Peptides against a protein of PDB entry 5OOQ. Designs and how they scored, part 41

Target 1, 227 residues: chain A of PDB entry 5OOQ
Amino acid sequence: YREDVRQVVTHPANALSFLQPGRLVEISVNGKDNYGWGAVVDFAKRINKRNPSAVYTDHESYIVNVVVNTMYIDSPVNLLKPFNPTLPEGIRPAEEGEKSICAVIPITLDSIKSIGNLRLYMPKDIRASGQKETVGKSLREVNRRFPDGIPVLDPVKNMKIEDEDFLKLMKKIDVLNTKLSSNPLTNSMRLEELYGKYSRKHDLHEDMKQLKRKISESQAVIQLDDL

## One batch from the design tools (peptide; aimed at target 1 N117)

Design b2_p21_6_s3 (made by RFdiffusion4, then SolubleMPNN; from b2_p21_6, 9 letters changed)
Fold by OpenDDE base, seed 5:
Structure b2_p21_6_s3 (fold): chain B 227 residues (1-227), chain A 21 residues (1-21)
Amino acid sequence: as target 1 above (227 residues)
Amino acid sequence: MELKYVLDEYISEEEKELLEE
């Protein structure tokens, strides 16, 4: 069920509107490399210049640039290519006892484990010297302030996902969490149906462009309260 | 270092609307 929820939450139709600069996201690359909570820099539609006819799944069709503070210090970060989510060999999070550094990595939506109900104030130029480290310090402080975990966006209350099948899924999860007595229901069929519904939104690219513009404009006019 | 962040739940409906515009 958790994966089913993740698939819906991280679908472009739902996730992109919540990937504003500074949005916290929990990152797991290829289901193996856990970078923990990072901060969104920006996102763009994935374009393969070498193979323009490349077809990506919805969850792989966008690239999200995120600041992480858990990159292994000896990772070949200089080999990172902008907007290339295929990470070079050796790019990995630091293990226990290893030193870490801050880095900006390109990830797909499929690498997002969860979306936080929290946004950091981001530097204007994250590529400037020292700026990613500033974000890294902020990430550490956030983790300190939320020892029980960073609050996650509520798919219904916050993200306003109103799909009936999804709501039913959420209710089932709540019941399962409460009773711990129910067998895992195969939600694969419902997930496929939901996925199909979202995939019909073929104008995601244009929607993304419009959304990105709106986000940028809104950030210029809205003063967020410091918490 | 001063940490600046906001939780979405503390964003006013007006601010949310502005972010969606």
Scores: peptide ipSAE 0.273, ipTM 0.667, DockQ to the pose 0.161
OpenDDE base, seeds 1, 2, 3, 4: peptide ipSAE 0.238, 0.210, 0.244, 0.210; ipTM 0.620, 0.631, 0.598, 0.603; seeds 2, 3 fail the geometry check

Design b2_p21_6_s4 (made by RFdiffusion4, then SolubleMPNN; from b2_p21_6, 12 letters changed)
Fold by OpenDDE base, seed 1:
Structure b2_p21_6_s4 (fold): chain B 227 residues (1-227), chain A 21 residues (1-21)
Amino acid sequence: as target 1 above (227 residues)
Amino acid sequence: GELRYVENEYISEEERKLLEE
C-alpha cells in the first residue's frame, strides 16, 4: 500500500505544486539507486526533441532537477544533461566506503519516494562555483538534525488530497496499522503469560523479556512490509 | 554546519526548534 500512496502523491496533479525550489525530496532512481534526500532546483514538462509526438506516462511527463550530496565521486557528472532523465552509465550514488560529491541530476516524478515538509534555500544560480556544495552542506545538516528521518508531508492534512478512493486507501492503511500495532502487544502478552509460569519456577525472567521483544518486533516488521 | 532553509506553513513547532539549533 505504500507504493499506492506514493503513486498518488507523486502524480503531477498533486506533486508539482509542492516542488518549489529547495523542497526536499527523497530520491530513488530506477528502484535501485538511492540518493537519499535531495533538494529541488526546478522542474519542466518533458519534451522529446527527437520525437515531439512521444507520449509519456503521468509520472514520466515531467523532469525535476535536484541537488544531491551522495553522488559517487568518480561518476561522469560532466555527461549529465539538464532535463534529460536518461542518466549516463556510471551515474550512481556512493556506496559504503566510497566518497561522495554534490551534483544536480534530472529525475522523473517516478523517482521521488517522498516529499518532505522542509525547503532549503536554493541559490538562484545553482551551477555557479560552490553553490551545489552550499546546498549539500545544508542537506547534511538537516540529516544531522533529524536523525529519525526528515519529516514527510501529510498527503491529506498538508497536500489536501481529497480523492475519495485515496481517502479510502488511507483509512484502510490506518486500520491495518492499528491491527499491526495491537498484534505485537497481544502476542507479547500471550508470551508473557506463557513464560511467566515458567519464570516463576525457573527464573526465566530475562529470557522472557528478550524473547518477548524479539517476537513482537519481528512480527511488526514483517507485517509493516506488507503495507 | 551551515543550514539555510525557507520557512513554510508545514513545519511544526517541534521541527522548527530542531532547525533553529
Scores: peptide ipSAE 0.625, ipTM 0.950, DockQ to the pose 0.753
OpenDDE base, seeds 2, 3, 4, 5: peptide ipSAE 0.055, 0.183, 0.034, 0.076; ipTM 0.512, 0.594, 0.455, 0.554; seeds 2, 3, 4 fail the geometry check

Design b2_p21_7 (made by RFdiffusion4)
Pose (drawn by RFdiffusion4):
Structure b2_p21_7 (pose): chain A 225 residues (1-48, 51-227), chain P 21 residues (1-21)
Amino acid sequence: YREDVRQVVTHPANALSFLQPGRLVEISVNGKDNYGWGAVVDFAKRINNPSAVYTDHESYIVNVVVNTMYIDSPVNLLKPFNPTLPEGIRPAEEGEKSICAVIPITLDSIKSIGNLRLYMPKDIRASGQKETVGKSLREVNRRFPDGIPVLDPVKNMKIEDEDFLKLMKKIDVLNTKLSSNPLTNSMRLEELYGKYSRKHDLHEDMKQLKRKISESQAVIQLDDL
Amino acid sequence: EEELEEELEELEEKLEELEEE
């Protein structure tokens, strides 16, 4: 349900109105590379030029400044409007130095939209400007160690469509349902949940393998035939 | 086949870790 709300928030119709320069966003591109919190510089429509049609979330590209780029990552390969990050450009590992950089992303790569925004120079491409902004991101990350506050989708972003409102209520219902479970006020909750979640991942992982073995025991493309 | 063997070995390792606990 929360992932469903995220798509509604990041859709161009609602998200673009709040993508002003300097806007803080949490970037998780393709659900794999997590660059932490960054600052939006600008955005523009994607034009595929073969004029190919794009998905609503991929219809726009946003350039954002990050402060967690791996230091030896080859940033010279980036094209301004190509959000496919070349192989080798990755967020810095837990033990590796970081460098400020600008990357292009589609809207689907935004995890959350912040209520804060930075002062940014006119030319972020200018000498030392991307570095200076990276310093500001480091400070905001210190004053908000637990995280950056997110924009309220209804109160701040004024999203009032009825279908979305029912979705928000479906979450509140599940939360009060969760808060009424006997385990909510338990000390072993983290232990037992982790113990169970590991057993659950195996069950789902084993089920994936279990099906592969059976289909391959028989002839391969007999079904295609 | 090799990919399925690797996936099986990974699942066995994860199961052993749960048994030890």

Design b2_p21_7_s2 (made by RFdiffusion4, then SolubleMPNN; from b2_p21_7, 9 letters changed)
Fold by OpenDDE base, seed 1:
Structure b2_p21_7_s2 (fold): chain B 227 residues (1-227), chain A 21 residues (1-21)
Amino acid sequence: as target 1 above (227 residues)
Amino acid sequence: TKELEEELKKLKEEIEKLEKE
């Protein structure tokens, strides 16, 4: 259920408006590499220069650059390429007892575990000397101030996700959390079905939006040719 | 443009079907 909510929250239609510079996000790359809380630098639509016709899933269609302060010190950070979410070998968070450094890493929306209800000040030139470390200090201070965890954006109250299927999903999760004593498997299957429907509807809406854009672009070109 | 409009119509119909289920 938490994963289903995460999929909705991190969908481009919901997430992008909250990925302003300095927004805190909790980062887990490939479900393995947990960097903890980082800060958003910027984001862009994923473009494959080698294969312009490449189709990405919704959650992989955007690249988010984030500052993390948990990068392993001996990671080959110089090999990182902006807006390339395929991280070089050896790029990983520091383990317990290892030293960490600040780095900017490109991630997909799928690597966002949660979106925080806080924003840091983000320098305009994060690549300038000392700027990443400044953000790193701010991240440490935030973690110090919130020992029980950084506040997460409420999908309904803060993100204003008003989709009926999502609201039904949230209600079902609430009911399941209250009724953990009854048949969790049946409720899980229903939740998967609801999420499946929501995901499909969302994908269709995004496809519609893309088609409408293409139609508008085509009409604009026609108007230019008729001028 | 006509093909895109037809695709858009199909998508709308599919969404409507999903909303009725």
Scores: peptide ipSAE 0.042, ipTM 0.716, DockQ to the pose 0.523
OpenDDE base, seeds 2, 3, 4, 5: peptide ipSAE 0.038, 0.040, 0.042, 0.039; ipTM 0.696, 0.709, 0.714, 0.704

Design b2_p21_7_s4 (made by RFdiffusion4, then SolubleMPNN; from b2_p21_7, 6 letters changed)
Fold by OpenDDE base, seed 3:
Order: sequence, then C-alpha cells, then structure tokens
Structure b2_p21_7_s4 (fold): chain B 227 residues (1-227), chain A 21 residues (1-21)
Amino acid sequence: as target 1 above (227 residues)
Amino acid sequence: DEELQEELKKLEEKIRELEEE
C-alpha cells in the first residue's frame, strides 16, 4: 500500500510541481542505495541523444538533480555525468562508520521515496566552490531539528491530489491501518484493483494532455504557413 | 488534426467510463 501511494505521489503529473530548487526529497536508488534526505537542484525531461525515439516509463521520463550529503568519500564522483541516472559503479552512500561527502547526483522520479514539506535555500550555482558543502550543512541542520523525521507532503492536503479513485484508495489504506478488517487478503485485492483503475485513468489523462499539446502545436504551425 | 481529435474523443470517453465505475 505504501508503494502504491508512492507511485502516485512520484508520478510526473503530481511530483514535478513540487520539485522546486531546495525541495527536500528522500532518496533510494535501485531500491538498495539509501542516501537519506537530499535537496533538489533542478529537473529536466529525459532525452536520449543517441536514440531520440526512446520511450521511458513515466517514473523514468525525468531526471532530477539532487544534492546529497551521504555520498561515500571514496566514490568515483568524477565519473558522474549530468542528467545521466545510470550511476557509475562504486557510487553509493556511506555505510556506518564510513566518511561521507556532498555530491550532486542525477536520479529518476522512481528513486524518490518521499517528498518533504520543506525547502532549503538552494544556491544559484551549486557547482561553485563550497556551495554543495553549504547545502550539506543545511541538510544536517534540518535532520538535527527534526529527529522524528522530516515532515512529508500530504498527498491530499498539500499536493491537492483530488482524484476520486485515489481518495478511495487512501481511505481504504487508512481503514486497513486503523481497523484490521477480518479479511486482509480481500482488502488487499480490492486496493490493487482500485490502484489499477486509478493508474489507468491517470495515464489516460496524461495521454489527453499530450494530444492536446500536439494539436495546439500543429495548429500553430499551420497558422504560420498561412501567413 | 482530425485523427488526433478523434483519438482525444476516444480517450475522453474511456475516462468517462472509468469515472462511472
């Protein structure tokens, strides 16, 4: 259920408007490398220069650059390529007892575990000397101030996700969390069904938006040719 | 343009069907 909510929250249609510079995000790469809370630098649509026709999933269609302060000190950070989410071998968070450094890493939306309800000040030039370390200090201070965890954006109250199917999903999750119903398996199946319906509906809405854009662009080109 | 408009209408109908469920 938590994963289902995460999929909705991290979908481009919902997440991108909250990925402003300085936004805190909790980062897990490939389901194994937990960097903890980082800060958004920027994001861009993923473009494959070698294969412009490459199609990515919604959650892999954007690259988010984030500052982390948990990079292992001996990681080959010099091999990081801007806007390339395929991280070089050896890029990992520091383990317990290891030293960490600040780094900017490119991640996909799928690598976002949570979106925080806080924003840090983000320097205009994060690549300038000492700027990453400044953000790193700010991240440490935030973690110190919130020992019980950084506040997460509420999908309904903060993100304004008002889709009826999603609201039903959230309500069912809440019921399951508060009231262990006598048949958890049946409830799980119903939740999966509702999530499936929501996901399909969402995909259709995005397809509609894309089609509307294409129509608008086509009409604009025609008007230019008639001039 | 006409093909895209038809596709859009089909998508709108599918969304409506999903909302009625």
Scores: peptide ipSAE 0.026, ipTM 0.448, DockQ to the pose 0.524
OpenDDE base, seeds 1, 2, 4, 5: peptide ipSAE 0.000, 0.013, 0.019, 0.017; ipTM 0.300, 0.415, 0.493, 0.430; seed 1 fails the geometry check

Design b2_p21_8 (made by RFdiffusion4)
Pose (drawn by RFdiffusion4):
Structure b2_p21_8 (pose): chain A 225 residues (1-48, 51-227), chain P 21 residues (1-21)
Amino acid sequence: YREDVRQVVTHPANALSFLQPGRLVEISVNGKDNYGWGAVVDFAKRINNPSAVYTDHESYIVNVVVNTMYIDSPVNLLKPFNPTLPEGIRPAEEGEKSICAVIPITLDSIKSIGNLRLYMPKDIRASGQKETVGKSLREVNRRFPDGIPVLDPVKNMKIEDEDFLKLMKKIDVLNTKLSSNPLTNSMRLEELYGKYSRKHDLHEDMKQLKRKISESQAVIQLDDL
Amino acid sequence: SETIKVYEYKDGEEFEETWEI
């Protein structure tokens, strides 16, 4: 349900109104590369050129400044409006140095939208400007070690559509349902949940393999035939 | 001292704050 709410928030109709320059966002491109918290510089519509149609979330491209780019990552390959990050551009690992950079992303690559925003120079492309902004991101990350506060979708973003409101209530219902479980006030909860979640991943992982073996035991494309 | 400018969005308006590094 929370992932369902994220899509409603990041959809261009609601998200673009709050994508002013300097807006803080948490970037997780394609659910794999997590760049941490960054600052939005600008955004523009995606024009595929060949005039290809795009999905609503991919219909727009946002340039954001990050402070967790891997230092030896080849940033010279980036095209201004190509959100497909070339192979080798990745967030710095836990033991590797980082460098401030600007990357393009689609809206689907935004994990959360912050209520804070930085002061940014006019020309982020200017010399040393991307570096200076990266310093400010490091300070915000210090003052907010647990995380950056998110925008309230209803109170702040004034999202009042009825279908969305039912979705928010569905979450509150499941939370109070979760808070009424006997394990909520337990010390072994982290232990038992992790022990169970590992067994569950295997079950789902084993089920994936279990089906592959059976379909391949028989002829391959007999169904296609 | 080094400082930065931060804007906070609250109750439909933005508030400018200066923070020390």

Design b2_p21_8_s1 (made by RFdiffusion4, then SolubleMPNN; from b2_p21_8, 9 letters changed)
Fold by OpenDDE base, seed 3:
Structure b2_p21_8_s1 (fold): chain B 227 residues (1-227), chain A 21 residues (1-21)
Amino acid sequence: as target 1 above (227 residues)
Amino acid sequence: SETITLYTYKDGKEVKEVLEM
């Protein structure tokens, strides 16, 4: 059920509007490499220049650049290619007892475990010397302030996901959590139906353009308020 | 004192918060 919720939350139709610069996201790459909470730099639609006809799944159709502060120090970060979510061999989070560094990594939506209700102020030039480390310090401080974990965006209250099937899913999860009566098969079928509905109803490209405009407008308003 | 500017969603609205480090 948690995976079902994750699939809906991380779907482009829902997630992209909340992937503003500085948005905290919990990152797990390939189900193996847990980087913890990182901060969104930007995102773009995945385009294969070599194969323009390449079709990606919805969750793999966008690349999100994120700052992490848990990169293993000896990882070949110089081999990282912007907007290439296929990470070079050796790129991994630091294990217990290992030293970590800050890095910007490109990930897919499928690598997002959770979207946080917190957004950091993101420097304009994150690639400038020292800027990643500044974000890294902020991430550490946030983690310190939230020892029980960074609060996750509420899919209904915050993300305003109003899909009837999703609401039913959430209600079922709540019932299951309270009554321990689980019928796992019924929920998986509904997720597939939801996914089908989202894929059919949304022109993701147009939606992205509209979302980018809204994000830019929101950022402009924030800058005006800081003056 | 170093400050961190955060934006938090509360009741469906994003609210600016400043944390003193």
Scores: peptide ipSAE 0.446, ipTM 0.910, DockQ to the pose 0.548
OpenDDE base, seeds 1, 2, 4, 5: peptide ipSAE 0.441, 0.439, 0.427, 0.437; ipTM 0.907, 0.908, 0.907, 0.908; seeds 2, 4 fail the geometry check

Design b2_p21_8_s2 (made by RFdiffusion4, then SolubleMPNN; from b2_p21_8, 11 letters changed)
Fold by OpenDDE base, seed 3:
Structure b2_p21_8_s2 (fold): chain B 227 residues (1-227), chain A 21 residues (1-21)
Amino acid sequence: as target 1 above (227 residues)
Amino acid sequence: PETITLFRYENGEWVEETLEV
């Protein structure tokens, strides 16, 4: 059920509006490499220049660049390609006892475990010397201040996911957390139907353009208030 | 003192919080 919720939350129709620069996201790549909480730099629709007709799943159709502070120090970060979510061999989080560094990595929506209800200030040029480390320090401080975990966005209250089937799913999860009675298989079929509906109802391309515009406008307003 | 600016989404609005580091 948690995976089912994650699939809905990380769907482009829901997630993209919350992937503003500085948004905290919990990152797990390939179900194995847990980078912990990182900060969103930006996102873009995935385009395959070699195969423009390539069709990606909804969760693989966007690339999100994120700052992490848990990259293994000896990872070949120089081999990272912007907007290429296929990470080079050896790119991994530091294990216990290993040193970590800050890095910007491209991930898919499918690599987002959770979306935090916190947003950091994101430097305009994250690739400038020292900027990623500044974000890394901020991430450490946030983790220190939230020892019980960074607050996650509420899918209903915060993200305003009001799909009836999703609400029913959430209610079932709440009931299951209190009572062990419902079969998980019935809920997976409903998620497929939900995705089918989202895919059909949303022209994600146009929605993204509108979202990017709104994000840019919102950033401009924030910058004006900080002057 | 280094300050961290955090934005929290609450009740449909973004709330700015400045934290001293």
Scores: peptide ipSAE 0.332, ipTM 0.845, DockQ to the pose 0.592
OpenDDE base, seeds 1, 2, 4, 5: peptide ipSAE 0.279, 0.136, 0.155, 0.113; ipTM 0.825, 0.717, 0.708, 0.726

Design b2_p21_8_s3 (made by RFdiffusion4, then SolubleMPNN; from b2_p21_8, 11 letters changed)
Fold by OpenDDE base, seed 3:
Structure b2_p21_8_s3 (fold): chain B 227 residues (1-227), chain A 21 residues (1-21)
Amino acid sequence: as target 1 above (227 residues)
Amino acid sequence: METFTLYEYKDGKWVEKVIEV
């Protein structure tokens, strides 16, 4: 059920408006490599230069560059290619007892576990000497200050996902969490159906939502310049 | 002392917090 919510939250129509520079996101690559909380640098639509006709799933259609402070120290970070989410072999988070370093990694939306309700200041040139380490220090301090976990964006209250099918999904999840369901399997099937309906509806309105996002982002930049 | 800026979304607006490290 958490996965169903994650799929909706990380869908481009919902997530991209919240992937501002410095936004904290919880990262898991390939379902096994947990980098913890990182900070968004930027994102771009995934374009295959070799195959412009390549079709990606919604969750694979954007690349998000993120700063992490949990990269294994001996990972071949020099082999990382900007905007290439296919990570080289050996790129992994540090395990217990291993040393970690800061790195910028490209991920897909599918690698986002959660979107935090916090943003760091993101340096304009994160690739400049010492900048990623500064962000790394900030990430450590945030984790220290939020020992119970970084606050996650509320899909309804904060992200304003007001789609009826999603709200029904959330309600069903809430019922399942609060009440012992006599038939978990039936409820799971219903959740999948609701997600399917939601996804189909959003596919039809994707262009409109992307436009609204661009407008919102432009307004946000203007407000920052006026402050 | 190193300081960094943290933004928190609260009550429909971003709130700036300066944190000392």
Scores: peptide ipSAE 0.461, ipTM 0.899, DockQ to the pose 0.593
OpenDDE base, seeds 1, 2, 4, 5: peptide ipSAE 0.243, 0.434, 0.280, 0.223; ipTM 0.744, 0.892, 0.789, 0.757

Design b2_p21_8_s4 (made by RFdiffusion4, then SolubleMPNN; from b2_p21_8, 12 letters changed)
Fold by OpenDDE base, seed 5:
Structure b2_p21_8_s4 (fold): chain B 227 residues (1-227), chain A 21 residues (1-21)
Amino acid sequence: as target 1 above (227 residues)
Amino acid sequence: METITLYEFKDGKEEKHVLDV
């Protein structure tokens, strides 16, 4: 269900109006490389100069440039090409214990996991010396202030997605979330302990969210099997 | 003192917040 929501939210018809400069977005490239929350610089329609006849899916038809502060320090960032979402080999987020740097990466809409309700002030010239780092500092501060995660735009209330099927999907998710929150496993001291441990490590907070998601998904499957 | 400017989308409007860092 989350992926279904993501597909709708990140569709150009819905997402582009919320990809203003500075918009916080959660980035996952190829479902593997989690850069965390980044800030939108700009976006453009994807044009393949070498193959003008190239047909892209809706979610791949736009390139979004985002500032991330989680780029692995030894990543070949100099090989990044503006408006080329095919990232060079070695471009990846820093792992635990690795140093990170700020970088501007081109991504597709398909690499957006979530769209935040917050925007940073975005410098006019992000390529100027020190500007990426300034945004990176802002990102760190925001993450510090929102240990439970950056608030996500409400697809219905904020994004005004009023499709009937989507609304039904959202209602189902709400019911599932309510059931998950009421589940003793979700309220387990272990989850709180893990949360406490994860609150100390930003990387672990995402893991907890993922774990909660997995628990929710597992419970949803169990409930669906029981229905 | 470094400040961060945030814009929060709330109730169809953006609210500006200036936070001290």
Scores: peptide ipSAE 0.498, ipTM 0.917, DockQ to the pose 0.759
OpenDDE base, seeds 1, 2, 3, 4: peptide ipSAE 0.504, 0.498, 0.516, 0.490; ipTM 0.919, 0.917, 0.921, 0.916; seeds 1, 2, 3 fail the geometry check

## One batch from the design tools (peptide; aimed at target 1 L118 R119)

Design b2_p22_1 (made by RFdiffusion4)
Pose (drawn by RFdiffusion4):
Structure b2_p22_1 (pose): chain A 225 residues (1-48, 51-227), chain P 22 residues (1-22)
Amino acid sequence: YREDVRQVVTHPANALSFLQPGRLVEISVNGKDNYGWGAVVDFAKRINNPSAVYTDHESYIVNVVVNTMYIDSPVNLLKPFNPTLPEGIRPAEEGEKSICAVIPITLDSIKSIGNLRLYMPKDIRASGQKETVGKSLREVNRRFPDGIPVLDPVKNMKIEDEDFLKLMKKIDVLNTKLSSNPLTNSMRLEELYGKYSRKHDLHEDMKQLKRKISESQAVIQLDDL
Amino acid sequence: EENEEIYEKSLELLDEQIEELE
C-alpha cells in the first residue's frame, strides 16, 4: 500500500507543483541505485526527436544534485535529458569516496519528497557550484541523521481525491492491526522476523526455480507450436 | 568568496526552515 501511495505522490499532477529548485528528494533510480538525499535543480518535459509516447511517471525528467556519486564514475557520458544512466555510473560503495554531481532522473526514481529546500546558485553548471551545493547536502545529512522529514501528502500537498483518501485509511487500518499483534511488544521480534523473512525469500526463490525445471523437462516450445 | 556567500545563505535558509518546523 505504501508503494501504491508513492506512485500517487510522484505522479506529475501532484509532484510537479512541489518540484521547485532546491527541493530535497531521496533518489532511488530503478529501485537499484540509491544515491541518498539530493537537491532538485530544475525539471522539464520529456520529448522522445521521434515523438514517442511516454508513461506518466517517465513523461518528465528532473535534474538533481547528489553527493554520493562514485568518484571514478564517468560523469562525462551523461546527456542532459537522457535518464538512462550509462553503465559504470553508480552510487559510491560503503568504502569508496564520493563526489558531487548532477544526474537526470524520471519521476519514478524519486523515493520521497522533502519539506526542506536549499539555496542554490543560478548556474549549477558554473565552476565549483555543484561542489558547493554538495557541501550543503552533507550538512543537512548531519542535522538529520535519522532522515529528512517528508512532505505530508494530505496536509501539505493538499491531495484530497477520494480514492487516495481510502488508500491512506487502508494503511492506518493495517498499522493498528499490526500494533495489536502479540509480537509488537516483543524483544525477539527482529530476530524471529529476520529468521522468517529469510525462510520466506527462499520459499519464493525456490518456487521460481521449481517451475523452471518442470517446464524445461518437457519440450521447449511445444506450447508455442 | 562568492561560494562562501552561497554556502552561508544556504545555512541561513535551512535554519529558518528548521525554526518554522519547531

Design b2_p22_1_s1 (made by RFdiffusion4, then SolubleMPNN; from b2_p22_1, 6 letters changed)
Fold by OpenDDE base, seed 1:
Structure b2_p22_1_s1 (fold): chain B 227 residues (1-227), chain A 22 residues (1-22)
Amino acid sequence: as target 1 above (227 residues)
Amino acid sequence: SELEEWYRKSLELLDKQLEELE
């Protein structure tokens, strides 16, 4: 059900009004290249100059320019073409142990994994020297402040999506989450309680923090697998 | 510098939004 929600959220009718400059978005290109959270620069209707009659799906009909701070340092960023979402070979996020740089990349709506409930203050000219790096610094600060994840826009409360079928979908998800969280949550709470007592007794506060993270991650994985 | 000022403003905006989320 997660993908179904994403399809609705990232549809132009819903997403575009929330893609203001500075809007945080979580980016995954081609289902494999995860850039993490970036910031929207702007967007435009996709135009094919070579084939003006080209028809794109709704999710591919717009190009969103985003600043990311996770671009692999040796990526051929000079080959990036504005408003061309077909990225050159070698354009990828940095892997573990690799250095990253800031870059502006053009993506489709389909490459948006989530829309954040936060905006950065964006410079007027992002392409000026040092500007994208400054945005990158801001992105790092945001990630630092939200170690458990950047808050995502609520499709109903924030985005005001009122489609009946979508609301039904959301209700189903809520029910499923309740069912999935019942046993895991109970076990997690019990484990947390027990380890909390142990941690207090033995002054193992850092281990407790790690355990809490693992519990949270486990719960998240379970939900992601079933939704 | 101009970049420092921009960054400061960015943090201020972030702080404001965080307060709104609390």
Scores: peptide ipSAE 0.188, ipTM 0.787, DockQ to the pose 0.709
OpenDDE base, seeds 2, 3, 4, 5: peptide ipSAE 0.188, 0.150, 0.126, 0.157; ipTM 0.796, 0.769, 0.745, 0.767

Design b2_p22_1_s2 (made by RFdiffusion4, then SolubleMPNN; from b2_p22_1, 7 letters changed)
Fold by OpenDDE base, seed 5:
Structure b2_p22_1_s2 (fold): chain B 227 residues (1-227), chain A 22 residues (1-22)
Amino acid sequence: as target 1 above (227 residues)
Amino acid sequence: SELEEWYKKSQELLDKQLEELE
């Protein structure tokens, strides 16, 4: 059920408007490399220069640059290619007992476990000396303040996902959490239907989506500048 | 320093958001 919700939440039609600079996101790359909570720098539509005809899934069609503070210190971060979510071998989170550093990594939407209901104040130039480390310090502070976990955006209240099937899914999850009475198969079917709907919206309303993104970005900038 | 000021602003933003979540 968590994966079902994640698929809907991280779909471009829903997620992009909440990926403003500084937005906290929980990151898992390739289902194995857990970087924990990071901060969004920016995002862009994925373009393959070598193969312009390449078709990506909805969840792989955008690249999100995120600051993490859990990169293994001896990772070959110099081999990171901007806007390439295929990370070099050796790029991984630090394990217990290993030292970590701050890094900016490109990820896909599929690598987002959750979107937090918090934003950091981001520096103007994240690539400048010391800026990533400052963000890293802020990330540590957030984690300190939320030992039980960073608050996640509410898909309905915050993200305003109004799809009836999704609402039903959420209700079932709530019931399951309390009574263990939901049917996984029914939820899976609903997820597929929802995914289909969002996929169609993405294909048919790309221009509208881009506009919404720009509006969201503008609002985010205003919010940060007002502080 | 510039970094210290940035950090301060970041903390202020965080505090504000935390208050809104209460």
Scores: peptide ipSAE 0.150, ipTM 0.783, DockQ to the pose 0.636
OpenDDE base, seeds 1, 2, 3, 4: peptide ipSAE 0.082, 0.098, 0.064, 0.035; ipTM 0.693, 0.746, 0.693, 0.645; seed 3 fails the geometry check

